# Peptides against a protein of PDB entry 5OK6: the designs that were tried, part 22

Target 1, 215 residues: chain A of PDB entry 5OK6
Amino acid sequence: ELPGLDSQWRQIENGESGRERPLRAGESWFLVEKHWYKQWEAYVQGGDQDSSTFPGCINNATLFQDEINWRLKEGLVEGEDYVLLPAAAWHYLVSWYGLEHGQPPIERKVIELPNIQKVEVYPVELLLVRHNDLGKSHTVQFSHTDSIGLVLRTARERFLVEPQEDTRLWAKNSEGSLDRLYDTHITVLDAALETGQLIIMETRKKDGTWPSAQL

## One batch from the design tools (peptide; made by RFdiffusion4, then SolubleMPNN)

Design b1_p10_6_s3 (from b1_p10_6, 5 letters changed)
Fold by OpenDDE base, seed 3:
Structure b1_p10_6_s3 (fold): chain B 215 residues (1-215), chain A 10 residues (1-10)
Amino acid sequence: as target 1 above (215 residues)
Amino acid sequence: APPLPETGWE
């Protein structure tokens, strides 16, 4: 059942539980297309439930680049293209108005950056490959706050590397050369890894030598 | 930094 317009406004915009609540690391937030949200604001502020300003179902179609993988368009800007809502506020709006048929929710996580909390709208998508088979990639998403150690563990798992096998990572840089990821404790952000970047997992030979030592 | 091998490393 739709609550009264003033109750909707207070529920979604209330700074304790709504849009203006403090960000907390690990919490889920959701993207709402800006024009829909502005239409909803106009509807609930107008005070007439029977008005022609009814926003209809939430439709995020303009935020997606495709309806197959449901990837976001590049370069979307908070406050211009979308609004961020905490999970509770998002679930209220979906329960009241619905979500466009077949569209997934655009869920994102709050991450802790050195000076601020941020909703990570664009996680880093890395292309994981083995040093001996560059043609077989596994695309995996990582947070900017994930460690290089997590990237390495994930690569080992995807390639079914046995626990006794020693492995290390290389990143292909913008110049087309390979930078070795020596420190596994730094983050994806600190390593300046970018979406679409090739990450090569090198496996140590049984003789204790590294394949790259022959280059 | 080593060059990217075209076919991979042996």
Scores: peptide ipSAE 0.028, ipTM 0.710, DockQ to the pose 0.885
Fold by OpenDDE base, seed 5:
Structure b1_p10_6_s3 (fold): chain B 215 residues (1-215), chain A 10 residues (1-10)
Amino acid sequence: as target 1 above (215 residues)
Amino acid sequence: APPLPETGWE
């Protein structure tokens, strides 16, 4: 059963637990398509439950680039294309109105950047490859706050690298040259890694030489 | 930055 319209508004648009609540690192927030959300606002503000302004089920279809991988469209803007709701508020809306059949929720995490918390709508998608087989990429998502050490560990796991094998990373830069990712403690953000960037895992040879040192 | 070697890192 739908709660009263005023109760819906207060539950979703409040500064403590709703849309206006402070961001906290590690929390889940959810994207809601802006037109649906505006329709919901108009419905609950109208004060008539039988109004033709009833928003129906949440439909985020316009935010997706595809219905296979459920990737977001590029260049979506908060407040223009979508609104962000904390998990509790999202779950209330889904409970009240439903979500379009087959659509996954668009869950994102709050990340902590040097001076601000934000919801990371677009994590970085890196193309992980091995130095000896550049044609076989693994696309993996990383937070901007993830360390290069995590990228390296993930690459090792994806390529089934044995624990005793030494590996290191290179990033292909915009000039087409390779930058060595020496510091594994810096973040993806600090390394200025971008979506679609090729990250090459080099494996040390059994003779103790690096493949790149012979080039 | 090492060039992508034509033979190993094409």
Scores: peptide ipSAE 0.027, ipTM 0.695, DockQ to the pose 0.415
Fold by OpenDDE base, seed 2:
Structure b1_p10_6_s3 (fold): chain B 215 residues (1-215), chain A 10 residues (1-10)
Amino acid sequence: as target 1 above (215 residues)
Amino acid sequence: APPLPETGWE
């Protein structure tokens, strides 16, 4: 059942689980297309449930690049293209109005950066490859807060590297050269890794030499 | 920084 308009407004905007609640690391937030949200605001502020301002089902179609992989469009801006809602508020709106049929929720995580919490709308997509087969990539998503150690472990897992095999990472830089990722404790952000960047996993030879030492 | 090999490292 749809709650009273004032109750909806209080729950979504001014509640303990409202849009303006503090961000907390690891929590899920959801994107809502701005025009739908503004229509909802107008509806609940109008005080008339029979109003022609009824927003209908949540439809985030304009935020998606495609309806196959449900990738977001690049360059979307908070407060211009979408609003962010905490999980509880999102689930209320979906329960009240529904979500467009077949359309997935746009869930994102709050991350902790050195001086700020933010919702990570665009995690980093890295192209993981092996040094001996650059033509076979695994695209994997990482948080900017993920360690290089996690990237290395993920690459090892994707390429089925045995525990006894020694491996290290290289990043292809903007100049087309390779930078070795020596410190595995720094983050993806600290390493300045970007979406679409090629990350090469080098495996140590059985003789104890590195393939890159022959270059 | 080493150059990116065209075919990878041998």
Scores: peptide ipSAE 0.029, ipTM 0.717, DockQ to the pose 0.866
Fold by OpenDDE base, seed 4:
Structure b1_p10_6_s3 (fold): chain B 215 residues (1-215), chain A 10 residues (1-10)
Amino acid sequence: as target 1 above (215 residues)
Amino acid sequence: APPLPETGWE
């Protein structure tokens, strides 16, 4: 059953888990398509539950670039294309109105950046490859706050690298050359890694030499 | 920086 319109408004906008809630690192937030959200705002502010302004099911279709991978469109802007809601607020709206059939929730995490908390709407998608087979990539999402060490571990796992094999990473730069990721403690952000960037995992040869030393 | 070979590193 739908709560009263005032109760909906208070729960979503002004509640302890409302839209204006302070961001906390590691928490889940959800994207809501702005037109739907504005329709909901108009509905609950109108004071008539039988109003023609009823928003219907949450429909985020316009935020997706495809219905296969459910990737977001590039360049979406908070407050223009979508609204961010805390998990509790999202779950209330879904419980009240439903979510469009077959659409996944657009869940994102709050990350801690050096001077700000942010909902990471666009995690970094890296193309992980092996030095000896550049044609076989694994696309993996990373937070900007993830370490290069995590990228390396993830690459090792995806490529089934044995624990005794030494590996290191290279990033393809904008000039098409390779920059070695020496520091595994810096973040993806600190390394300035970008979505679609090729990350090459080099595996040390059994003779103790590196393949890149022969280039 | 090493060049990116088309075939990868040998």
Scores: peptide ipSAE 0.029, ipTM 0.720, DockQ to the pose 0.826

Design b1_p10_6_s4 (from b1_p10_6, 6 letters changed)
Fold by OpenDDE base, seed 4:
Structure b1_p10_6_s4 (fold): chain B 215 residues (1-215), chain A 10 residues (1-10)
Amino acid sequence: as target 1 above (215 residues)
Amino acid sequence: APPLPATGWE
């Protein structure tokens, strides 16, 4: 059963787990399509539960670019295209109104950036390749806060690199040249890595030479 | 910076 309209409003907007709750690193937040949310706001503010303003099921369809991988459209803007709700608020809305059949929740994490906490709506998708097979990419998602060391470990895992094999990363830059990712302790953000960027894992040869040293 | 060979590095 739906709670009273005032209770809904308080729970979602002004509750301890409401929309205005302070962000905390590692917490899950959820995207809600803006028009649906505005319809819900109008409904609960109208004071009539039987009003024609009933929002129906949460429908995030307009936020997705595809219904296969459920990727978000590029360039979505908070407050314009969607609102962010903390997990508890999202779960309340889903329990009250339901989610459109077959749609996954759009869950995102709060990340800690140097000067701000942010919900990372668009994690970085990197194209991981081996130096000797540039045509076979593995797309892997990383947080901007993930270390280059994690990118390297992930690449090693995806390519089944043996523990004794030495590996390093290169990033293809905008000029089409390769920049070596020397520091594995810096973040994806610090390295200025972007979605769709090619990251090349170089494996050291058995003779102790690097393939790139012969180019 | 090393060039990107189209076929990969040997």
Scores: peptide ipSAE 0.028, ipTM 0.715, DockQ to the pose 0.816
Fold by OpenDDE base, seed 3:
Structure b1_p10_6_s4 (fold): chain B 215 residues (1-215), chain A 10 residues (1-10)
Amino acid sequence: as target 1 above (215 residues)
Amino acid sequence: APPLPATGWE
């Protein structure tokens, strides 16, 4: 059974625990398609539960570029294409109205940036490769707040690098040249790494030389 | 910045 319209509005839109609550790093938030959310707002503000403005099931189909990987479309804008809800508010709406059959929730994390908290709608997808085989990529998602050290550890794990092997990273830049990722303590954001960017793991030779010294 | 070879390097 649906709660009363005023109760729905208070649960979702209250400034303490609803849509307008402060962002906190590590919390989960969910995307809701904007037209559905506006239809819900109109329904609960209308004061008539029998209104033809009933929103039906949550349907985020227009936010996805495909139904295979459930990847978001590029360039979606908060307040235009979607609304962000905290986990509690999202779960209330799903319990009341349902989610479209087979469609996954669009869960995202709050990240801490130097001057602001934000929901990270688009984590960075990097193409991890080895220096000797650029054609065999592993796509891995990272937060903008993840360190280059984490990217390196992840690359080592994906390529089954032995603990005694020394490795380092390069990024392919927009000019098609190689930028060395020297500082492993900076973030993906600080390194200006972007989705679809090629990240090359170089392994040190047994003679103690680096393959790139011959470039 | 060195150029990126098409297939990689040894």
Scores: peptide ipSAE 0.364, ipTM 0.906, DockQ to the pose 0.926
Fold by OpenDDE base, seed 1:
Structure b1_p10_6_s4 (fold): chain B 215 residues (1-215), chain A 10 residues (1-10)
Amino acid sequence: as target 1 above (215 residues)
Amino acid sequence: APPLPATGWE
């Protein structure tokens, strides 16, 4: 059974626990398609529970580029294409209206940037490769706040690198040359890494030389 | 910066 319309509005739109609540790093927020959300707003503001303005189940189909990997379309804009709700508000709406059958929820994390909290709608997708097999890429998502050290550890894990093997990273830049990622303590954001960027893991040879030293 | 080889580094 649906709660009263005024109760729904207060639960979802209140400034402390709803859509307008402060962002906190590490919290989960969810995307809701804008047209559905506006239909819900019209329904709960209309004061008639039996209104023809009933929004139906949440349907985020227009936000997805595919129904296989459930990736978001590029270039979606908050307030135009979607709204962001905190986890509690999202779970209320799903419990009241349902979610379209087979669609996953679009969960995103709040990240802390140097001067602002933001919901990270688009994590960075890096193409991880080995120096000796550039044709085998692993696409892995990272937060802009993740360290280059985490990217390196993730690459080592994906390529089954032994703990005693020494490794380092290179990024392919916009000019098509390779920039070495020397500092492993900086973030993906600080390194200016972008979605679709090629990241090469170099493994040190048994003789103690680096493959790139022969180039 | 080193070039990107088509087949990888030996």
Scores: peptide ipSAE 0.027, ipTM 0.710, DockQ to the pose 0.828
Fold by OpenDDE base, seed 5:
Structure b1_p10_6_s4 (fold): chain B 215 residues (1-215), chain A 10 residues (1-10)
Amino acid sequence: as target 1 above (215 residues)
Amino acid sequence: APPLPATGWE
């Protein structure tokens, strides 16, 4: 059942559990397309439940590049293209209005950066490859806060590397050269890794030499 | 920085 319009407003637009609540690292937030959200605001502020301003189901179609992979469009801006809601508020709206059939929710995590918490709308998509087969990439998403050690572990898992095999990472830089990721404790952000960047997993040879040492 | 071979490292 739809609650009263004033109740809807108070559930979604508040500083404790709604849109204005403080961000907390690890929490899930959801994107809502701005035009739909503004239509909802107008509806609940109008005070007439029978108003022609009824927003209908949540439709985030304009935020997606495609309906296959459900990737977000690049360059979306908070407050211009979408609003962010905490999980509780999102679930209320979905329960009241529904979500467009077949659309996934756009769930994102709050991350902790050195001086700020933010919702990570765009995690980093890395192209993981092996040094000996650059043509077979695995695209994997990472948080900017994920360690290079996690990237390495993920690459090892995707390529079915045995625990006894030694591996290391290289990043292809903007100049087309390879930078070795020596420190596995730094973050994806600290390493300045970007979406679409090629990350090469090098596996140590059985003779104890590295393939790259011959280059 | 090692060059990126078109086929990978041997």
Scores: peptide ipSAE 0.027, ipTM 0.707, DockQ to the pose 0.809

Design b1_p10_7_s1 (from b1_p10_7, 5 letters changed)
Fold by OpenDDE base, seed 1:
Structure b1_p10_7_s1 (fold): chain B 215 residues (1-215), chain A 10 residues (1-10)
Amino acid sequence: as target 1 above (215 residues)
Amino acid sequence: SMVDEYKDVE
Protein backbone atom coordinates (compact mmCIF):
# COMPACT_ATOMS: atom_id res chain seq x y z
CA GLU B 1 0.00 0.00 0.00
CA LEU B 2 1.22 3.49 -0.87
CA PRO B 3 1.83 5.78 2.09
CA GLY B 4 0.32 9.27 2.12
CA LEU B 5 1.76 11.68 -0.43
CA ASP B 6 3.24 13.99 2.22
CA SER B 7 4.88 10.99 3.89
CA GLN B 8 6.39 9.88 0.59
CA TRP B 9 7.78 13.35 -0.05
CA ARG B 10 9.28 13.65 3.44
CA GLN B 11 10.82 10.18 3.32
CA ILE B 12 12.46 10.54 -0.09
CA GLU B 13 13.42 14.25 0.06
CA ASN B 14 14.33 14.43 3.76
CA GLY B 15 17.86 15.82 4.06
CA GLU B 16 18.75 13.44 6.93
CA SER B 17 17.66 10.13 5.37
CA GLY B 18 16.59 10.97 1.82
CA ARG B 19 18.04 12.37 -1.40
CA GLU B 20 19.77 15.26 0.36
CA ARG B 21 21.52 13.12 3.01
CA PRO B 22 25.33 13.32 3.26
CA LEU B 23 27.36 10.94 1.12
CA ARG B 24 29.30 8.32 3.09
CA ALA B 25 32.11 6.27 1.56
CA GLY B 26 31.16 2.65 0.86
CA GLU B 27 27.38 3.25 0.94
CA SER B 28 25.14 2.23 -1.95
CA TRP B 29 23.14 4.77 -3.93
CA PHE B 30 20.80 4.13 -6.85
CA LEU B 31 20.07 5.93 -10.10
CA VAL B 32 16.49 6.91 -10.95
CA GLU B 33 15.60 8.18 -14.41
CA LYS B 34 14.93 11.93 -14.27
CA HIS B 35 11.55 12.03 -16.00
CA TRP B 36 10.11 9.36 -13.72
CA TYR B 37 11.42 11.16 -10.65
CA LYS B 38 9.96 14.50 -11.80
CA GLN B 39 6.63 12.81 -12.45
CA TRP B 40 6.74 11.36 -8.93
CA GLU B 41 7.53 14.81 -7.50
CA ALA B 42 4.55 16.30 -9.34
CA TYR B 43 2.32 13.47 -8.12
CA VAL B 44 3.21 13.72 -4.43
CA GLN B 45 3.16 17.54 -4.48
CA GLY B 46 -0.28 17.57 -6.11
CA GLY B 47 -1.95 16.18 -2.99
CA ASP B 48 -4.34 13.85 -4.87
CA GLN B 49 -3.54 10.13 -4.86
CA ASP B 50 -6.02 9.57 -7.69
CA SER B 51 -4.35 12.19 -9.87
CA SER B 52 -3.55 11.52 -13.52
CA THR B 53 0.04 12.42 -12.57
CA PHE B 54 0.64 8.94 -11.05
CA PRO B 55 4.19 8.00 -12.13
CA GLY B 56 3.71 4.22 -12.53
CA CYS B 57 6.58 1.79 -12.01
CA ILE B 58 10.18 2.99 -12.08
CA ASN B 59 11.54 2.64 -15.60
CA ASN B 60 15.25 3.25 -16.15
CA ALA B 61 15.26 1.96 -19.76
CA THR B 62 16.59 5.22 -21.20
CA LEU B 63 19.69 5.02 -18.97
CA PHE B 64 20.82 1.64 -20.33
CA GLN B 65 22.97 1.14 -23.40
CA ASP B 66 21.96 -2.52 -23.63
CA GLU B 67 19.51 -4.95 -22.04
CA ILE B 68 22.00 -7.85 -22.01
CA ASN B 69 24.75 -6.58 -19.73
CA TRP B 70 22.71 -3.61 -18.45
CA ARG B 71 25.55 -1.18 -19.06
CA LEU B 72 24.82 2.50 -18.60
CA LYS B 73 24.93 4.87 -21.52
CA GLU B 74 28.04 7.00 -21.58
CA GLY B 75 27.86 10.66 -20.67
CA LEU B 76 24.81 10.57 -18.39
CA VAL B 77 24.61 13.64 -16.15
CA GLU B 78 23.24 13.85 -12.63
CA GLY B 79 20.27 16.19 -12.43
CA GLU B 80 19.71 16.00 -16.20
CA ASP B 81 19.38 12.27 -16.96
CA TYR B 82 19.02 10.81 -13.47
CA VAL B 83 18.81 11.51 -9.76
CA LEU B 84 20.71 9.68 -7.04
CA LEU B 85 18.90 8.18 -4.06
CA PRO B 86 20.33 6.46 -0.98
CA ALA B 87 19.53 2.76 -0.64
CA ALA B 88 16.68 3.28 1.84
CA ALA B 89 14.89 5.82 -0.37
CA TRP B 90 15.36 3.64 -3.46
CA HIS B 91 13.94 0.59 -1.72
CA TYR B 92 10.91 2.58 -0.58
CA LEU B 93 10.18 3.80 -4.11
CA VAL B 94 10.57 0.27 -5.50
CA SER B 95 8.27 -1.05 -2.77
CA TRP B 96 5.63 1.60 -3.50
CA TYR B 97 5.69 1.78 -7.30
CA GLY B 98 7.68 -1.27 -8.46
CA LEU B 99 10.55 -1.50 -10.92
CA GLU B 100 10.00 -2.26 -14.61
CA HIS B 101 9.98 -6.00 -15.21
CA GLY B 102 13.42 -7.43 -15.93
CA GLN B 103 15.37 -4.23 -15.20
CA PRO B 104 18.07 -4.47 -12.56
CA PRO B 105 18.58 -1.65 -10.07
CA ILE B 106 21.41 0.71 -10.97
CA GLU B 107 23.47 0.46 -7.78
CA ARG B 108 26.63 2.55 -7.31
CA LYS B 109 29.04 3.14 -4.43
CA VAL B 110 30.10 6.33 -2.72
CA ILE B 111 33.85 6.81 -3.02
CA GLU B 112 36.20 9.06 -1.10
CA LEU B 113 38.32 11.33 -3.29
CA PRO B 114 40.65 14.09 -2.13
CA ASN B 115 38.37 16.67 -0.48
CA ILE B 116 35.06 15.18 -1.74
CA GLN B 117 32.74 12.22 -1.64
CA LYS B 118 30.90 11.24 -4.79
CA VAL B 119 28.79 8.41 -6.13
CA GLU B 120 30.96 6.55 -8.63
CA VAL B 121 28.50 6.15 -11.49
CA TYR B 122 31.21 5.03 -13.91
CA PRO B 123 33.80 2.67 -12.38
CA VAL B 124 36.85 1.97 -14.55
CA GLU B 125 36.60 -1.13 -16.73
CA LEU B 126 40.12 -2.43 -17.52
CA LEU B 127 41.18 -5.10 -20.02
CA LEU B 128 43.66 -7.37 -18.21
CA VAL B 129 46.00 -9.48 -20.39
CA ARG B 130 49.22 -11.47 -20.05
CA HIS B 131 52.32 -10.30 -21.92
CA ASN B 132 52.58 -13.68 -23.68
CA ASP B 133 48.90 -13.94 -24.71
CA LEU B 134 47.28 -10.61 -25.58
CA GLY B 135 44.35 -12.43 -27.18
CA LYS B 136 42.93 -13.57 -23.83
CA SER B 137 41.56 -10.60 -21.95
CA HIS B 138 39.73 -10.39 -18.65
CA THR B 139 37.49 -7.36 -18.34
CA VAL B 140 37.40 -6.22 -14.71
CA GLN B 141 35.81 -3.21 -13.04
CA PHE B 142 37.80 -1.12 -10.58
CA SER B 143 37.03 1.95 -8.57
CA HIS B 144 39.03 5.09 -9.30
CA THR B 145 40.07 4.78 -5.64
CA ASP B 146 41.47 1.25 -6.03
CA SER B 147 45.25 0.93 -5.93
CA ILE B 148 47.44 -0.31 -8.78
CA GLY B 149 48.41 -3.00 -6.27
CA LEU B 150 44.82 -4.23 -6.29
CA VAL B 151 44.82 -4.26 -10.11
CA LEU B 152 48.00 -6.37 -10.01
CA ARG B 153 46.59 -8.77 -7.39
CA THR B 154 43.39 -9.11 -9.42
CA ALA B 155 45.37 -9.84 -12.59
CA ARG B 156 47.45 -12.47 -10.72
CA GLU B 157 44.27 -14.12 -9.46
CA ARG B 158 42.56 -14.13 -12.87
CA PHE B 159 45.63 -15.63 -14.55
CA LEU B 160 46.26 -18.15 -11.71
CA VAL B 161 49.78 -16.86 -11.02
CA GLU B 162 51.54 -18.77 -8.25
CA PRO B 163 52.54 -16.79 -5.13
CA GLN B 164 56.27 -17.23 -5.78
CA GLU B 165 56.07 -15.78 -9.30
CA ASP B 166 57.03 -12.13 -9.72
CA THR B 167 54.75 -9.92 -11.80
CA ARG B 168 54.47 -6.31 -12.91
CA LEU B 169 52.01 -4.17 -14.89
CA TRP B 170 52.14 -2.12 -18.05
CA ALA B 171 49.42 0.22 -19.31
CA LYS B 172 48.88 0.84 -23.01
CA ASN B 173 48.73 4.60 -23.48
CA SER B 174 46.93 6.72 -26.09
CA GLU B 175 50.07 6.70 -28.26
CA GLY B 176 49.97 2.89 -28.40
CA SER B 177 53.12 2.42 -26.30
CA LEU B 178 53.32 0.67 -22.91
CA ASP B 179 54.00 2.67 -19.77
CA ARG B 180 55.19 0.72 -16.74
CA LEU B 181 53.08 1.04 -13.59
CA TYR B 182 55.97 1.22 -11.11
CA ASP B 183 54.13 2.60 -8.11
CA THR B 184 51.57 0.08 -6.88
CA HIS B 185 50.40 2.41 -4.08
CA ILE B 186 48.84 5.07 -6.31
CA THR B 187 45.19 4.80 -7.32
CA VAL B 188 43.60 4.03 -10.67
CA LEU B 189 42.65 7.72 -10.75
CA ASP B 190 46.21 8.88 -10.00
CA ALA B 191 47.52 6.59 -12.75
CA ALA B 192 44.91 8.14 -15.10
CA LEU B 193 43.64 4.71 -16.16
CA GLU B 194 40.48 4.79 -18.26
CA THR B 195 37.68 2.42 -19.27
CA GLY B 196 38.71 0.13 -22.11
CA GLN B 197 42.43 0.58 -21.40
CA LEU B 198 44.66 -2.46 -21.89
CA ILE B 199 46.67 -3.49 -18.83
CA ILE B 200 49.43 -6.03 -19.45
CA MET B 201 50.68 -8.30 -16.69
CA GLU B 202 54.28 -9.41 -17.21
CA THR B 203 55.60 -12.50 -15.38
CA ARG B 204 59.29 -12.83 -14.50
CA LYS B 205 61.07 -15.81 -16.06
CA LYS B 206 62.59 -18.64 -14.01
CA ASP B 207 66.06 -17.38 -14.99
CA GLY B 208 65.25 -14.07 -13.24
CA THR B 209 64.92 -12.06 -16.46
CA TRP B 210 61.87 -10.10 -17.61
CA PRO B 211 60.35 -10.97 -21.00
CA SER B 212 60.15 -7.29 -21.99
CA ALA B 213 63.88 -6.79 -21.36
CA GLN B 214 64.70 -9.48 -23.95
CA LEU B 215 62.56 -8.00 -26.70
CA SER A 1 56.01 -5.64 -32.71
CA MET A 2 54.83 -5.55 -29.10
CA VAL A 3 58.57 -5.34 -28.34
CA ASP A 4 58.78 -1.85 -29.78
CA GLU A 5 55.85 -0.72 -27.63
CA TYR A 6 57.48 -1.17 -24.19
CA LYS A 7 58.72 2.06 -22.64
CA ASP A 8 61.31 2.31 -19.86
CA VAL A 9 62.12 -1.41 -19.75
CA GLU A 10 63.91 -1.81 -16.43
Scores: peptide ipSAE 0.083, ipTM 0.698, DockQ to the pose 0.217
Fold by OpenDDE base, seed 5:
Structure b1_p10_7_s1 (fold): chain B 215 residues (1-215), chain A 10 residues (1-10)
Amino acid sequence: as target 1 above (215 residues)
Amino acid sequence: SMVDEYKDVE
């Protein structure tokens, strides 16, 4: 049931559980397309439930690049293209108005950076490949806060590397050369890894040599 | 080849 307009406003816009609440690392937040949200604001502020300003179901279609992978368009800006709502507020809006049929929610996580919490709208999408088979890539999303060690473990898992096999990572840089990711304790952010970047997993040979050292 | 592009092969 749709609650009263004042109750909707208080539930969504409050500073304790609504849009204005503090960010906390690991929490889920959801994107809402800006025009829909502004229409909702106008509706609930208008004080007339029968108003022609009724926003209808949530439709984030304009935020998506495609309806196959449901990837976000590049370069979307908070406050311009979308608003962020905490999970509770999002679920209220969905329960009241519905979500466009077949459209997934745009869920994102709060991440902790050295001096700020933010909702990570764009996680890093890396292209994982093996040194000996560059033609088989696995595209995997990582947080900027994920360690290079996690990237390596993920690559090992995707390529079915045995636990006893030794592996290391290389990143293709902007110059086209390959830089070794020596420190596995630094983050994806610290390593300056970017979406679409090629990450090469090298597996040590049984003779103890590295494939790259034979070049 | 991608082979020739490896840096810091330590």
Scores: peptide ipSAE 0.081, ipTM 0.698, DockQ to the pose 0.213
Fold by OpenDDE base, seed 2:
Structure b1_p10_7_s1 (fold): chain B 215 residues (1-215), chain A 10 residues (1-10)
Amino acid sequence: as target 1 above (215 residues)
Amino acid sequence: SMVDEYKDVE
């Protein structure tokens, strides 16, 4: 049963726990397609539960570029294409109206940047490769707040690198040259890594030489 | 490119 329209509005739009609540790092937020949300707003503000303004099931189809991997379209804008809701508000809406069958929720995390919290709608997708097999990439998502050390650990894990093997990272820049990622404590953001960027994991040879030092 | 040169070193 749907709760009363005023109760729905207060639950979803309440500034303490709803859409306008403060962002907290690590919390989950969800995207709702803007037209659906506007239809819901019109419905609950109309004061008539039997009105023709009933929004139906949540359908985020227009936000996806594909229905296989459920990737978001590029260039979506908050307030224009979607609304962000905290997990509690999202779960209420899904409970009341349902979500389109087979469509996954669009869950995103709040990240803390040096001066701001934001919902990270677009995490960075890096193409991880080995120096000796550039044709075999592993696409992995990282937060902008993840360290280069995490990228390196993830690459080591994906390529089954043994603990005793020394590895280091290179990033292919926009000019096509390779920039060495020396500092593993900086973030993906600090390193200015971008989606689709090639990250090369170099493994030190058993003789103690680096493959790149022979070029 | 340095990336292409990495392929030929195996």
Scores: peptide ipSAE 0.018, ipTM 0.560, DockQ to the pose 0.234
Fold by OpenDDE base, seed 3:
Structure b1_p10_7_s1 (fold): chain B 215 residues (1-215), chain A 10 residues (1-10)
Amino acid sequence: as target 1 above (215 residues)
Amino acid sequence: SMVDEYKDVE
């Protein structure tokens, strides 16, 4: 059942779990397409439940690049293309209006950055490869707050590296050269890693030499 | 080649 229009407005905008509530690390937020949200705002502010301004079901179709992997379009901007809602507010709207058939919710996490909380709309997708087989990549998603150590562990797992084997990472930079990711304690953000960037895992030889040192 | 592009900054 749809609540009264004033109750909807208070619940979504002004509630303790509304749109303007403080961000908290690890919490889930959801994207809502801006045009739909503005239509909803107009509807609930109009004061007439029978108004022709009824927003219908939530439809985020314009935010997706494809309907296969449900990837977001690149370059979407908060307040221009979408609005962010906390989980409680999102679930209320979905309960009241529904979500377009077949569309997944666009769930994102709040991350802790230096001196700021942010909803991570675009996690980093890295292309993991081995030094000796650049043609076989594994695409893996990471948070900007994930450590290079996690990237290395993930690469080792994907390539079935034995625990006794020594490994290190290289990142292909914008100039085309390879920068060594020697500090495993820094984050993906600190290392300035970007989506689509090639990350090369090098495995130390049994003789104690590195493959890259012979090139 | 990708090989020639390794910048081993010690």
Scores: peptide ipSAE 0.079, ipTM 0.697, DockQ to the pose 0.206

Design b1_p10_7_s2 (from b1_p10_7, 6 letters changed)
Fold by OpenDDE base, seed 4:
Structure b1_p10_7_s2 (fold): chain B 215 residues (1-215), chain A 10 residues (1-10)
Amino acid sequence: as target 1 above (215 residues)
Amino acid sequence: SMVDEYRDVE
């Protein structure tokens, strides 16, 4: 059942639990397509529940690049293409209006950057490969705040590396050379890793030599 | 095949 229009507005647009609430690291926020949201705003501000401005179900179709992986389109801009709602507000809207059938919610996390909290709309997608088999990639998403150590651990897990095997990472740079990710304590952001970047996991040989040193 | 140069940036 739909609440009164004023109640909807207050529930969604408030500064405590709504759109205007402060970001908190680790919290989930959700993207809502801007046109739908503006239609909802117009509806609830119009004061007529039977208005032709009724927004219908939430439809984020225009935000998706594909309906297979539900990847977001590149270059979406907050306030232009979408709005961000905290989980509570999102769940209210979904409960009131529904979500388009088959569409997943676009959930994103608040991350803590050095000077700001941000909803990480675009996690970094890295192409993880093994040094000895560059043709088999694992695409894995990481936060900009994730450590290189996590990237390495994730790579080891994906490639079923035994605990006793020693491994290190290389990042393919824009020049086509490979830069060693020697510091595992820095973040993906600090390492300036980007979506689509090739990350090569090298496994130390049993003889104690590195494959890369023999090229 | 151009073997990508491994640069160990010290």
Scores: peptide ipSAE 0.313, ipTM 0.816, DockQ to the pose 0.151
Fold by OpenDDE base, seed 2:
Structure b1_p10_7_s2 (fold): chain B 215 residues (1-215), chain A 10 residues (1-10)
Amino acid sequence: as target 1 above (215 residues)
Amino acid sequence: SMVDEYRDVE
């Protein structure tokens, strides 16, 4: 059953627990398509539950570029294309109105940057490859706040590298050269890694030499 | 090759 319109408004727009609540690192937030949200606002502010302004089920279809992988369109803007809601508010709206059948929620995490918290709508998608097989890429998502050490561990796991094997990363830069990711403690953001960037995992040879040192 | 130059960035 739908709660009263004033109750809906207070639960979703309440500055303490709703849309305007402070961001906290690690919390889940959800995207809601802006036109649907505006229709909901008009409905609950209208004061009539039988109003023709009823928004129907949540439908984020316009935010997706595909219905197979449910990838977001590039260049979406908060307040123009979507609204961000905390998990509690999102779950209320889904409970009250439903979500379009078969459509996944658009869940994102709050990340902490040096001076700000933000919802990371676009995690970095890196193309992980091995130095000896550049044609077999694995696309993996990382937060901008993830360390290069995590990227390296993830690459090792994905390529089934044995614990005793020594590995390092290279990033293909915009000039087509490879920059070695020496410091594993810096973040993906600090390393200026971008979506679609090729990250090459080099494995040290049993003789103690690196493949790159022979080129 | 897809990798023409290796550059160590310290």
Scores: peptide ipSAE 0.027, ipTM 0.652, DockQ to the pose 0.182
Fold by OpenDDE base, seed 1:
Structure b1_p10_7_s2 (fold): chain B 215 residues (1-215), chain A 10 residues (1-10)
Amino acid sequence: as target 1 above (215 residues)
Amino acid sequence: SMVDEYRDVE
């Protein structure tokens, strides 16, 4: 049964787990399509439960670029295209109204940047390749707050590199040259890595030489 | 073959 309209509004907008609550690093937030959310606001503010303004089930279809991988469209803007809700508020709305059949929830994490918390709507999707086989890419998502060291470890794992093998990373830049990622302690953000960027893992040869030094 | 220029930026 749906809660009273005033109760719904207070719980979602002004509750301890409402839309306006502080962001906390590592917490999950969810995207809600803006038109649906505005319809819901109009419904609960109208004071008539039988109103023609009933929003129906949550439908985020307009936020997706595809219904296969459920990737978000590029360039979506908070407050224009979607609203962010904390997990508790999202789960309440889903329990009350439902979610469109077959659509996954759009879950995102709060990340900590030097001076701000934000919901990371667009994590960085990198194309990991091995130096000796550039034709086999592994697409992997990383947070902007993830270290280059994590990218390297992830690449090593995906390519089944043995612990005793030495590896290093190169990033293909916009000019088409390869920049070495020397500092493994900086973040993906600090390294200015972008979605779709090619990251090359080089493995040291048994003779102690690097493949790139012979090109 | 475009030899990818490995910039070993020191």
Scores: peptide ipSAE 0.311, ipTM 0.812, DockQ to the pose 0.158; fails the geometry check
Fold by OpenDDE base, seed 5:
Structure b1_p10_7_s2 (fold): chain B 215 residues (1-215), chain A 10 residues (1-10)
Amino acid sequence: as target 1 above (215 residues)
Amino acid sequence: SMVDEYRDVE
């Protein structure tokens, strides 16, 4: 059952649990397509439940570039293309209006950057490859706040590297050279890694030599 | 094949 229009407004727009609440690292927020949200605002502000301004089910179709992987379009802007809602507010809207059939929710995490919290709408998608087989890539998402150590561990797991095997990472830079990711304690952000960037995992040979040192 | 230049930048 749909709550009263004033109640809907208070649940979604309030500063304690709604759209205006403070961001907290690790919390889930959800994207809502801007036009739908504006139609909802107009509906609940209009005071007539039978109004032709009824927004219908949430439809985020315009935010997706594809309906296979449900990837977001590049360059979407908060306040222009979408609004961000905390999990509680999102779940209320979905409960009241529904979500378009087959569409996944667009869930994102709040991350802590040195001076700001933000919802990470675009995690970094890295292309993980092995030094000996550049043709087999694994695309993996990472937060900008994830460590290079996590990238390395993830690469080791994806390539089924045994715990006793020694490994290191290289990042292909914009010049086409490979920069060694020596410090595993820095973040993906600190290393300036970008979506679509090739990350090469090198495995040390049994003789103790590195494949790259023989090139 | 372009030989990728490996830079061990500290």
Scores: peptide ipSAE 0.305, ipTM 0.812, DockQ to the pose 0.146

